# Peptides against a protein of PDB entry 5HDT: the designs that were tried, part 2

Target 1, 163 residues: chain A of PDB entry 5HDT
Amino acid sequence: MVVKTFMDMDQDSEEEKELYLNLALHLASDFFLKHPDKDVRLLVACCLADIFRIYAPEAPYTSPDKLKDIFMFITRQLKGLEDTKSPQFNRYFYLLENIAWVKSYNICFELEDSNEIFTQLYRTLFSVINNGHNQKVHMHMVDLMSSIICEGDTVSQELLDTV
Target 2, 163 residues: chain A of PDB entry 5HDT as posed
Amino acid sequence: MVVKTFMDMDQDSEEEKELYLNLALHLASDFFLKHPDKDVRLLVACCLADIFRIYAPEAPHTSPDKLKDIFMFITRQLKGLEDTKSPQFNRYFYLLENIAWVKSYNICFELEDSNEIFTQLYRTLFSVINNGHNQKVHMHMVDLMSSIICEGDTVSQELLDTV

## One batch from the design tools (peptide; made by RFdiffusion4, then SolubleMPNN)

Design b1_p8_2_s2 (from b1_p8_2, 6 letters changed)
Fold by OpenDDE base, seed 3:
Structure b1_p8_2_s2 (fold): chain B 163 residues (1-163), chain A 8 residues (1-8)
Amino acid sequence: as target 1 above (163 residues)
Amino acid sequence: MLKYFRGK
């Protein structure tokens, strides 16, 4: 299974990283990002998060437009964190934990539309935060948002209004 | 030590 392949791979597996590079590139195609099945999109998001983890600090995706699409896509999936009783919540948690720890959104600072991406991320996180989340979920959300603010040189007025 | 992304 593709999901298990990337999940089990570590950052020092150079031969495996080279072997599965083409698969990593294919997973970011419009076919997967625009897949009609919500559960498939979540699995794709988790795979993309693992790919960023495995290849850090060098993302295998070189197109700025593709990177923007990927992070807007991941942001949309994070809406699923709202329902803590969902059968897929563990995968949403995995996605959140990964992107917070690896700091994958820091890639967006190289993009012209970084403020748009960060604004959408913050709005999404604040919209899904609720008292049903445990301390770890809250911590990852705060760590993710704080890291971006600390790393950023400029913040749009729209982002400031969101925070 | 886990590698991570920094603001570039």
Scores: peptide ipSAE 0.508, ipTM 0.917, DockQ to the pose 0.795
Fold by OpenDDE base, seed 1:
Structure b1_p8_2_s2 (fold): chain B 163 residues (1-163), chain A 8 residues (1-8)
Amino acid sequence: as target 1 above (163 residues)
Amino acid sequence: MLKYFRGK
């Protein structure tokens, strides 16, 4: 499966990175981002997160519009973190862990619509945070939000006031 | 060492 392929790749696999570059680009198409099955969308989000990890610090997606679509898409998937008893929770956890560890949302600082992306991310995270989450989930959520605040030179004061 | 994305 495509998910396993990217999950097992490391950042120094130059030959494999080149081999699967076209697949990585294809996974960001509207066909996958707007797929009607929510479980498929979750798998796509995990693949995209792995793609950012593998190609860091240079994302293979060069279009600002495409990058915005991807991060808005990933943000929407994070809503699934709300139900800790869901059979898909471990995949949502994987998604959260990956994007927090790799700091993939830092790519958004170069986008004109960064404020919109960060606003939606923070709103989503605060909507799903609950006492049922274990310490690791909380830590990744905090790491994700803190990284953006600490490294962002252009984060709006309005966004900061809402946090 | 893990490579990650850095802020602007």
Scores: peptide ipSAE 0.496, ipTM 0.917, DockQ to the pose 0.875
Fold by OpenDDE base, seed 2:
Structure b1_p8_2_s2 (fold): chain B 163 residues (1-163), chain A 8 residues (1-8)
Amino acid sequence: as target 1 above (163 residues)
Amino acid sequence: MLKYFRGK
C-alpha cells in the first residue's frame, strides 16, 4: 500500500505531499533503515527514492546526518542489482532508474560527507556492473555516475582511485 | 514540470 501510494504520486500533488509528510519522515527511521528483512529494506529504499522524486528539489529530511544515512542505505540496496534473475530485480531496477532520473544523489553536494557517499556509491556500482546487465541498466548507472562527476567541483582522491 | 535536484 505505502509503496504504491508514493509511486503513484506526482510532484504537483501538494495536498497529498502534505498529508504523507509524516509517513515520509517515519520511513527514514532506524526501524526501517535497519529492518532485518532485505525485501522490506528494498521496498523502503524504493519509497525513499519516490519521496525524493515527489518532494524535489527539496527533501523533507532536515538533518544532514539523516540524509547521509538514507543515501548510504540506498547505496547498500543497489548491490541487489548484481542478480538479474532475482524476483526482486525489477524493484532494484526501479530504484536505479528513479535515482538516476531524479538525480537524487546530487542533493548530497550540500552535505559535508558528500565524498564518502559518492565513494560508496561508485564502489557499489562498480562491484555490481557486469556485461549481463541490459543496456537500460548500464545507461542508468552511467547517468547516475556521470551526473555526479559533472555537477561536482571537486572529487576526492579516494573517489578518483575508485574510477 | 518535472523537478530534479540538480540540473535536468
Scores: peptide ipSAE 0.061, ipTM 0.749, DockQ to the pose 0.637
Fold by OpenDDE base, seed 4:
Structure b1_p8_2_s2 (fold): chain B 163 residues (1-163), chain A 8 residues (1-8)
Amino acid sequence: as target 1 above (163 residues)
Amino acid sequence: MLKYFRGK
């Protein structure tokens, strides 16, 4: 299972990182990002999050357009956090925890469309935040949003209005 | 030490 492979890999696995680089690149293809199955897209998002974790601080994706697609894709998946009773909630939690911990969205500061990405992220997070989430979920959401504000020297007014 | 992505 691809998900398990990347999930079990740590940041010091240099040989494995090289071995699975092509797979990492393949997972970011439109085939997976636009997969018709919602559960598959969630698994893809988790894999991508793990890939960012494993390769940090050097993302294997070099195309700005591809990076934008990936983060917009991940952002869309975070909408699944809204239903705390979903059988897939734990995977959404994993996704949230990972991207907050690794600070993967900091990659977006190098992109021309960073403000768009961050705006969509904040809108998504605020749309799904609810009292059904436990303290850890809230913490990761806050950490994710706060990290972007703290790391960024320029943030759009639209983003600030969203916060 | 966890490696993470830094902002610009």
Scores: peptide ipSAE 0.500, ipTM 0.916, DockQ to the pose 0.860

Design b1_p8_2_s3 (from b1_p8_2, 5 letters changed)
Fold by OpenDDE base, seed 3:
Structure b1_p8_2_s3 (fold): chain B 163 residues (1-163), chain A 8 residues (1-8)
Amino acid sequence: as target 1 above (163 residues)
Amino acid sequence: MLKFYRGK
């Protein structure tokens, strides 16, 4: 299974990283990002998060437009964190934990539309935060938002209004 | 040591 392949791979597996590079690139195609099945999109998001983890600090995606699409896509999936009783919540948690730990959104600072991406991320996180989340979920959300603020040189007024 | 992304 593709999901298990990337999940089990570590950052030092150079031979495996080369072997599965073409698969990593294919997973970011419009076919997967615009897949009609919500559960498939979640699996794709988790795979993309693992790919960012495995290839850090050099993500295999080089197109600015593709990177924007990927992070807007991941941001949309994070809406699923709202329902803590969902059968898929563990995968949403995995996605959040991964992107917070690896700091994958820091890639967006190289993009012209970084403020748009960060604004959408913050709005999404604040919209899903609830008292049903345990301390770890809250910690990852705060770590993710704080890391971006600390790394950024400029913040748009729209982002400031969101925070 | 885990590698991570920095604001470039």
Scores: peptide ipSAE 0.590, ipTM 0.926, DockQ to the pose 0.778
Fold by OpenDDE base, seed 2:
Structure b1_p8_2_s3 (fold): chain B 163 residues (1-163), chain A 8 residues (1-8)
Amino acid sequence: as target 1 above (163 residues)
Amino acid sequence: MLKFYRGK
């Protein structure tokens, strides 16, 4: 199971990181990012989040366009946080926890389209935030948004209008 | 120690 393989790997697993690098690169292909099954896309998102975690602070993806695609993809998956009673909610939680913990979206500051990515992230989070979420979910959402604000020197007007 | 990504 690919998902479990990356989930169980830590940041110090140098030999394994090298071994699974090609798999990590393949998981970011359009085949997976555009997979028609929403549950598969969620699994892919979790794998990608784990890959960012494992390879931190140096993501294995070198293409700015690919990185943009990945973060826009992950952002779209976060919409699933809206239903706390979904059987997949725990995986959505894992995704949120991971990207907040590792601060993976900070990679986007090196991208030309960072403002677009952050705007979509904030719009998505604000659209799903509700009082039914437990404190941990709220904490991770706040951590994720606050980290981006703190790391950035400038914020687009569109992002400001979203807040 | 956790390694994480920095914005700049």
Scores: peptide ipSAE 0.601, ipTM 0.928, DockQ to the pose 0.826
Fold by OpenDDE base, seed 1:
Structure b1_p8_2_s3 (fold): chain B 163 residues (1-163), chain A 8 residues (1-8)
Amino acid sequence: as target 1 above (163 residues)
Amino acid sequence: MLKFYRGK
């Protein structure tokens, strides 16, 4: 499966990175981002997160519009973190862990619509945070939000006041 | 060493 392929790749696999580059680009198409099955969308999000990890610090997606679509898409999937008893929770955890670890949302600082993306991210995270989450989940959520605040020279005070 | 994305 495509999910396993990217999950098993590391950042120094140059030959494999080149081999699967076209697949990585294809996974960001509207066909996958707007797939009607929510479980498929979760798998797509995990693949995209792995792609960001593998190609760091240079994501293969160069279009600002495409990058915005991807991060808005990933943000929407994070809503699934709300139900800790869901059979898909471990995949949502994987998604959260990955994007926090690799700091993939830092790519958004180069986008004109960064404020919109970060606003939606913070709103989503605060909407799903609950006492049922274990310490690791909480730590990744905090790491994700803190990284953006600490490295963002363009994060508006208005955004910070709204969260 | 893990490579990660840095802010602007």
Scores: peptide ipSAE 0.592, ipTM 0.928, DockQ to the pose 0.872
Fold by OpenDDE base, seed 4:
Structure b1_p8_2_s3 (fold): chain B 163 residues (1-163), chain A 8 residues (1-8)
Amino acid sequence: as target 1 above (163 residues)
Amino acid sequence: MLKFYRGK
């Protein structure tokens, strides 16, 4: 399973990182980002999150357009956090925990469309936050948003108004 | 050593 492979890989596994680089690139293809199955898209998002973790601080995706697509894709998946009773909630939690801990979205500051990405992220998070989430979920959501604000000398006023 | 984006 591809998901397990990246989940088990650590940041010091240089040989493995090189070995699976092509797979990492392939996972960001439109085939996967636009996959018709919602569960597959969630798994892809988790893999992408792990890829960002493993390759941090240098993502293997060199195209700004591709990076934008990936983070917009991940942002869309976070909508799944709204249903705390979903069988897939734990995977959504994993996704949230990972990207919050790694501060993956911070790579977006290098993108021209960073404000768009962050705005969509914040709108998404605020739309899904509810009292059914436990303290850990809330913590990760806050951490994710705070990490962007704290480094966000380039964050738009529109985004700040959303917070 | 943990690698965060830009060492954060």
Scores: peptide ipSAE 0.059, ipTM 0.739, DockQ to the pose 0.553

Design b1_p8_2_s4 (from b1_p8_2, 5 letters changed)
Fold by OpenDDE base, seed 1:
Structure b1_p8_2_s4 (fold): chain B 163 residues (1-163), chain A 8 residues (1-8)
Amino acid sequence: as target 1 above (163 residues)
Amino acid sequence: MIKFYRGK
């Protein structure tokens, strides 16, 4: 399965990175981002997160519009963290852990619509945070938000006041 | 050492 392929790759697998580059680009197509099955969309999000991890610090997606679509898509999937008892929760956790680990959202600082992306991310995270989450989930959520605040020169105070 | 993305 495609999910396992990218999950098992590391950042130093240069030959594999080249081999699966076209697949990585294809996974960001509207066909996958707008797939009608929510479980498929979750798997796609996990694959995209792995792709960002594998190719860090240079994501293979060069189009600003495509990058915006991807991060808005990933943000929407994070809503699934709300139900800790869901059978899919472990995959949502994997998604969160991955994007926090390699600081994927820092890519968004290069985008004109970074403010919109960060706003939606913060709103989503605060909407799903609850006392049922274990310490690791909380830590990844905090790491994700803190990285943006600490490294962002363009994050407005107005944005911070609205969340 | 893992590589990660940096802010602008």
Scores: peptide ipSAE 0.611, ipTM 0.933, DockQ to the pose 0.865
Fold by OpenDDE base, seed 4:
Structure b1_p8_2_s4 (fold): chain B 163 residues (1-163), chain A 8 residues (1-8)
Amino acid sequence: as target 1 above (163 residues)
Amino acid sequence: MIKFYRGK
């Protein structure tokens, strides 16, 4: 299982990182990002999050357009956090925890469309935040949003208005 | 030590 492979890999697994690099690149293809199955897209998002974690601080995706697609894709998946009773909630939590932990969205500061990405992220997070989330979920959401504010030297007014 | 991504 691809999900398990990347989930079990750590940042120091240099040989494995090289071995699975092509798979990592393949997972970011439109085939997976636009997969018709919602559960598959969630698994893809988790894999991509793990890939960002494993290869930090240098993600294997070099195309700005591809990076934008990936983060917009991940952002869309985070909408699934809204239903705390969903059978898939724990995977959404994993996704949130991962991207918050390694600060994956900081990659977006190098993209010309960073403001668009961050704006969509904040809008998404605020749309799904609710009192049904436990403290850990809230913490990761806050950490994710705060890290972008703290790391960014320029933030659009639209983003600031969203916060 | 966990490696993180940094902003610009």
Scores: peptide ipSAE 0.615, ipTM 0.934, DockQ to the pose 0.838
Fold by OpenDDE base, seed 2:
Structure b1_p8_2_s4 (fold): chain B 163 residues (1-163), chain A 8 residues (1-8)
Amino acid sequence: as target 1 above (163 residues)
Amino acid sequence: MIKFYRGK
């Protein structure tokens, strides 16, 4: 199980990181990012989040366009946080927790389209935030948004209008 | 210690 493999790997697993590097790169292919099954896409997102975690602070993806695709993809998956009673909610929670934990979206500051990515992230989060979420979910959402604000020295007007 | 990504 690919999902479990990356989930169980830590940042110090140097030999395993090398061994599974090609798999990590393959998981970011359009085949997986555009998979028709929403549950598969969620699993892919979780794997990608784990890959960012494992390889921090140096993500294995070198293409700016690919990185943009990945973060836009992850952002789209976060919409699933809206239904706290979904059988998949725990995986959506895991996704949120992971990307907040290692501040994965900070990678986007190196991208030309960072403002677009952050804008979409904020729009998505604000669209799903509700009082039915537990404190941990709220905390991770706040951590994720606050980290971006703190790390950035400039914010687009579009992002400001979203807040 | 967990390594994380930095912005700029």
Scores: peptide ipSAE 0.621, ipTM 0.936, DockQ to the pose 0.831
Fold by OpenDDE base, seed 3:
Structure b1_p8_2_s4 (fold): chain B 163 residues (1-163), chain A 8 residues (1-8)
Amino acid sequence: as target 1 above (163 residues)
Amino acid sequence: MIKFYRGK
């Protein structure tokens, strides 16, 4: 299974990283990002998060437009964190934990539309935060947002109004 | 030590 392949791979697996590079590139295609099934999109998001983790600090995606699409896509999936009783919540948690741990969104600082991406991320996170989340979920959300603020040199007024 | 992304 593709999901398990990337989940079990670590950053030092150089031979495996080369072997599955073409698969990693294919998973970011419009076919998967625009898949009609919500559960498939969540699995794709988790795979993309694992790919960012495995290849850090050099993500295999080189197109700025593709990177923007990927992070806007991941941001949309994070809305699923709102329902803590969902059968898929564990996968949403995995997605959040992963992107916070390796600071995946820091890739967006190289993009012209970084402020748009960060604004959408912050709005999404604040919209899903609730008292049903445990301390770890809250910590990962705060870590993700704080890391971006600390790394950023320019922050739009729209982003400041969101925070 | 895990590698992570920085604002480039």
Scores: peptide ipSAE 0.615, ipTM 0.933, DockQ to the pose 0.786

Design b1_p8_3_s1 (from b1_p8_3, 4 letters changed)
Fold by OpenDDE base, seed 1:
Structure b1_p8_3_s1 (fold): chain B 163 residues (1-163), chain A 8 residues (1-8)
Amino acid sequence: as target 1 above (163 residues)
Amino acid sequence: GPFKSFSK
């Protein structure tokens, strides 16, 4: 299974990284990003997060438009963090933990539409943050947002004013 | 090796 394959792979698996590169590229296709099943989209997001982890610090996706689509897609999935009692919450947690740890959104600093991506990310996170989340969830959310603020060289003042 | 992130 593709989900388990990427989840179990580490950054030092050079031969496996080369073997599954085509699959990684295929998972970012519109077919998967626009899949009608919400659970499938969540699994796709987790796979994409794992792909960024595995190939860090070099993303296998080189197209700026594709990267924008991916991060906007991942951002939309983070809305699922709102329901802490959902059976799928653990997968949403995994997604959040991964992107915070890997700092994959830092790739967006090199994109022309970085401010749009970051704006949507912050809006999404603040829309789902609640006191029902455990400390680990809060920690990852803070780490994710803080990394962008602290390491950002292109974050506009307008974005900071709207957060 | 050590974990690598997309940190600057």
Scores: peptide ipSAE 0.582, ipTM 0.942, DockQ to the pose 0.962
Fold by OpenDDE base, seed 5:
Structure b1_p8_3_s1 (fold): chain B 163 residues (1-163), chain A 8 residues (1-8)
Amino acid sequence: as target 1 above (163 residues)
Amino acid sequence: GPFKSFSK
């Protein structure tokens, strides 16, 4: 499956990265980002997260508008972290772990609408964070937010105050 | 090689 393909791929797989680049681009199409099935969207988000991991430190998506769409999309999927008892929670966890580890949201610093993206991310994370989450989930959330705060000198205090 | 992130 496509999900497994990207999940098993590493950053040094240059031949595979070239081979599956077109697939990576297709996964960011509106067809997948706006797919009506929630589970499909989650899988797409995980794939996109893996794609960022694989191609780091260079995103294969060059369009600022597309990048914005992708990160807004991923942010929306993180809402699923709220239900720790969902059978899909492990995939939501994977998504969170990945984006925290890869620091993929740091790509957004190059985008004009970075403030909007970060605002939505923080609002989403704080909306789903709860005492029912285990320490690992909390750590990934903290890592994700801390990376943006520490490395984003362009993130205004005003933005942080509005979260 | 070493893992590469999008860290600035």
Scores: peptide ipSAE 0.582, ipTM 0.941, DockQ to the pose 0.959
Fold by OpenDDE base, seed 3:
Structure b1_p8_3_s1 (fold): chain B 163 residues (1-163), chain A 8 residues (1-8)
Amino acid sequence: as target 1 above (163 residues)
Amino acid sequence: GPFKSFSK
């Protein structure tokens, strides 16, 4: 119910955005980010990605610490892209497509620990990328990394050399 | 309206 609600909502749904704002805030709680079930964490990540899409260009999460937790959390889920034969691969693909399209990681440029977040993102993507992925997966990975490099004001050459 | 992203 919750997953479908956010997935089907668009940016112009003002009444629905107001109605489900409290639910969006609750989904970023430690209860969900640290949920013991791996499949639940993936669903939470997809919901968070949809929430960023719906509320763009204004994220409903205002705490820098919370935003860091969210993006470190989403980054950890991207490890699931490695196994293309997994029953959950389509959801991992959805997550990747969303964050690449919405450019949600650009929110991190205003965070003190942006370099840490981007480092973990790049390392994760390079660890899972392989020739078994189709062209669209590769395209989204490249788009995601390129957008950060091109628009970044804090991404240094030193960071890129250490990735 | 047009799609909005977090791009600068």
Scores: peptide ipSAE 0.571, ipTM 0.939, DockQ to the pose 0.965
Fold by OpenDDE base, seed 2:
Structure b1_p8_3_s1 (fold): chain B 163 residues (1-163), chain A 8 residues (1-8)
Amino acid sequence: as target 1 above (163 residues)
Amino acid sequence: GPFKSFSK
């Protein structure tokens, strides 16, 4: 299974990273990003998050347009965090935990449309965050947002004020 | 090696 393959891989697996590079690129295709099945899209998002983890600090995706599509896609999946009782919540949690830990959104600083991506991310997080989430969820959300703010010098205060 | 992130 593709999902398990990337989940079990670590950053030091050089031979495996080379072996599955083309698969990683394939998973970012429009076919998967626009897949009609919501559960498949979530799995794809988790795979992409794992791919960023595995290849950090060098993303295997080189196209700025593709990177934008990926992060906008991941951002849309984070809406699933709103339903804490969903059977899929653990996967949404995994996605959040991963992107916060890996700081994959920092890749977006190199993109022309970084502000658009960050704006959508913040709006999404603030739309789903609530007092019903446990401390771990809150921690990852804070880590994710604060990392971007602290490490980025391109995110304007005006943008943050309007989110 | 140590874990690497996309941190600056």
Scores: peptide ipSAE 0.578, ipTM 0.941, DockQ to the pose 0.964

Design b1_p8_3_s2 (from b1_p8_3, 4 letters changed)
Fold by OpenDDE base, seed 2:
Structure b1_p8_3_s2 (fold): chain B 163 residues (1-163), chain A 8 residues (1-8)
Amino acid sequence: as target 1 above (163 residues)
Amino acid sequence: GPFKTFSK
């Protein structure tokens, strides 16, 4: 399974990183980002999150448009955090944990449409935040949002006011 | 080595 392959890979696996680079690039194609199956899209999002983790601090995606598509795609998947009883919740949790730990959204500071991406991220997170979530979920959500605020120099007060 | 992130 592709998901397991990337999940088990670490940042020091240089030979494997080179071997699976083409696969990483193809996973960001419209075929996967626009896949009609919701569960497939979640798996793709987890793979992309792992790809960012593995290749950090150098994302293999160099196109600003592609990076925007990826982060908007990942943001859309985070909506699945709303259903804590879903069989797929563990994967949504994994996605959240990964992007918070890796700080992958910090890549967006270099993008022209960073404010759009951050706005959608914050709106999505606040839309799914619920008292039913355990402490770990809340912690990752806070870490994800605070990292962008603390480390960013592009996030405007206007953006924060519109969230 | 230490875990690398995309932090500035």
Scores: peptide ipSAE 0.575, ipTM 0.939, DockQ to the pose 0.956
Fold by OpenDDE base, seed 5:
Structure b1_p8_3_s2 (fold): chain B 163 residues (1-163), chain A 8 residues (1-8)
Amino acid sequence: as target 1 above (163 residues)
Amino acid sequence: GPFKTFSK
């Protein structure tokens, strides 16, 4: 399965990274980003997160517009963190853990619409964060947000005031 | 090798 393929791959697997690069590019197509099945979209998001992990610190996607679409897409999936009792919660957790660990959203600092992306991310995270989440979830959320704040010189105070 | 991130 595609999900398992990327999940089990590490950053040093150069031959595999080359082999599955085209698949990684295809997973970012509108077909998958706009897939009608929400479970498929979640799996796609996890795959994309793994792709960023595997190829770090170089994203395989060369189009700024495509990168924007991807991060806006991933942000939308994070809304699923709100339901801790969902059978799919573990996959949402995986997504959160991955992007926090890899700091994949830091790619967005190079994008023209970084403020839009970060705004949506923070709004989404604050909309789903609650006392029902365990400590690990909270830590990943904090790590994700703090990495952007601490490393971003382009993140305006105005943005932070509006979230 | 060491794990790489997108951190600045």
Scores: peptide ipSAE 0.576, ipTM 0.940, DockQ to the pose 0.962
Fold by OpenDDE base, seed 3:
Structure b1_p8_3_s2 (fold): chain B 163 residues (1-163), chain A 8 residues (1-8)
Amino acid sequence: as target 1 above (163 residues)
Amino acid sequence: GPFKTFSK
């Protein structure tokens, strides 16, 4: 099972990382990013998050356009955090926890359209955050946004005021 | 080894 394979792999598994590199590249194809099934797209997002974790600090995706597509794709999936009673909520939580811990969005600082990506991320998070979420969800959302603000020099105050 | 992230 592809999902379990990446989820159980750690950063020190050099032989496994080499073995599954082609699969990691394949999962970022337009076929998966534009898959018609919403549940499949969520699984793809979780796998991509795990791939960033496993290969940190060097993502296997080298194309700036592909990286932009991936992060815009992941951002769209985070909208699913709004429904805490959904059967898929645990997977949305896993996605949020991973990207907050790994700080994968920091890759976007090297992209020309970083402001667009961060704007969409902040708008998405603020649109779904509410008092119905447990403390862990709130912590991960805050950690994610704080990391970008504290470590980035491309996110202007004007942009933050617009969001 | 230590856990690595994409932080600067």
Scores: peptide ipSAE 0.570, ipTM 0.938, DockQ to the pose 0.965
Fold by OpenDDE base, seed 1:
Parts: C-alpha cells; sequence; structure tokens
Structure b1_p8_3_s2 (fold): chain B 163 residues (1-163), chain A 8 residues (1-8)
C-alpha cells in the first residue's frame, strides 16, 4: 500500500527514498490531483505530505508549476478539517500535523506565486478553525501560520494586512 | 540524525 509505504519511511532511509522516487513523482500527476473521489484525494495529500517529510530539506519536485499545483491541492484538502466528527478527520489531522511539523509550505517562498498560495492557505484555515477543535489542532494551525509569518521575507503587505 | 524541515 502506497500510503503505508511512505508513512512508515523515515528521512534516513536512503535506499528506500531512491527506490520510491518515481512513485513519489507519479503521485503528483494531474491524474491523482484531480481524482474524482474525495477520499482518494485525501490519501494522495497525505502521501504528498509524507513525501515532503521524507525528502526534506530537498523536495523531489523541481517544477515551480508542479509545486504550486501540489500546495494548492493540499490547501483544498484542509477544508476537511471543518467536520470534527467525520470518520476521515484523523487523516485530515495527520495531514495538518505533518505539514506543520515539516514546514513544507516554506518551500513556497521560492515560488513566484507564493502570495497566492499563502493567501489561499490562510483563507482556508480561518474558514475551518473553530472552538470545537481540540488544542492539538489549534496548535498545528498556529504553528503552520506562524512559521510562514515569522520566517517569510517575501510575504506581501497585502497578505499581512488580511491576517 | 536530527529531524530535518524546510524551515530557513
Amino acid sequence: as target 1 above (163 residues)
Amino acid sequence: GPFKTFSK
């Protein structure tokens, strides 16, 4: 299983990282990013998050356009955090925890469309954040947003004014 | 080794 393979892999698994590199690249294809099944898209997002974790600090995706597509895709999946009672909530939590821990969105600072990506991320997070979320969810959301604000040197004033 | 992130 693809999900289990990447989830169980750590950053020091050099031989496995090389072995599954092609699979990692294929998971970012439009076929998976535009998959009609919502549950499949969530699993794809989790795999992509794990891929960023495994290959940190060097993402295996080199195309700026592809990176933008990936982060816009992951951002769209985060909307699933809105329903805390969903049977899929634990996977949405895993996605949030991973991207906050790995700081994968910091890759976007190297992209021309970083402000668009960060804007969509913040809009999405603020649209789903509520007092029904436990402290761990809130912590990861804060860590994710704070890292971008504190470490960013290219964040637009417009974005800062809307935060 | 230590956990690596994309942090600056």
Scores: peptide ipSAE 0.574, ipTM 0.940, DockQ to the pose 0.959

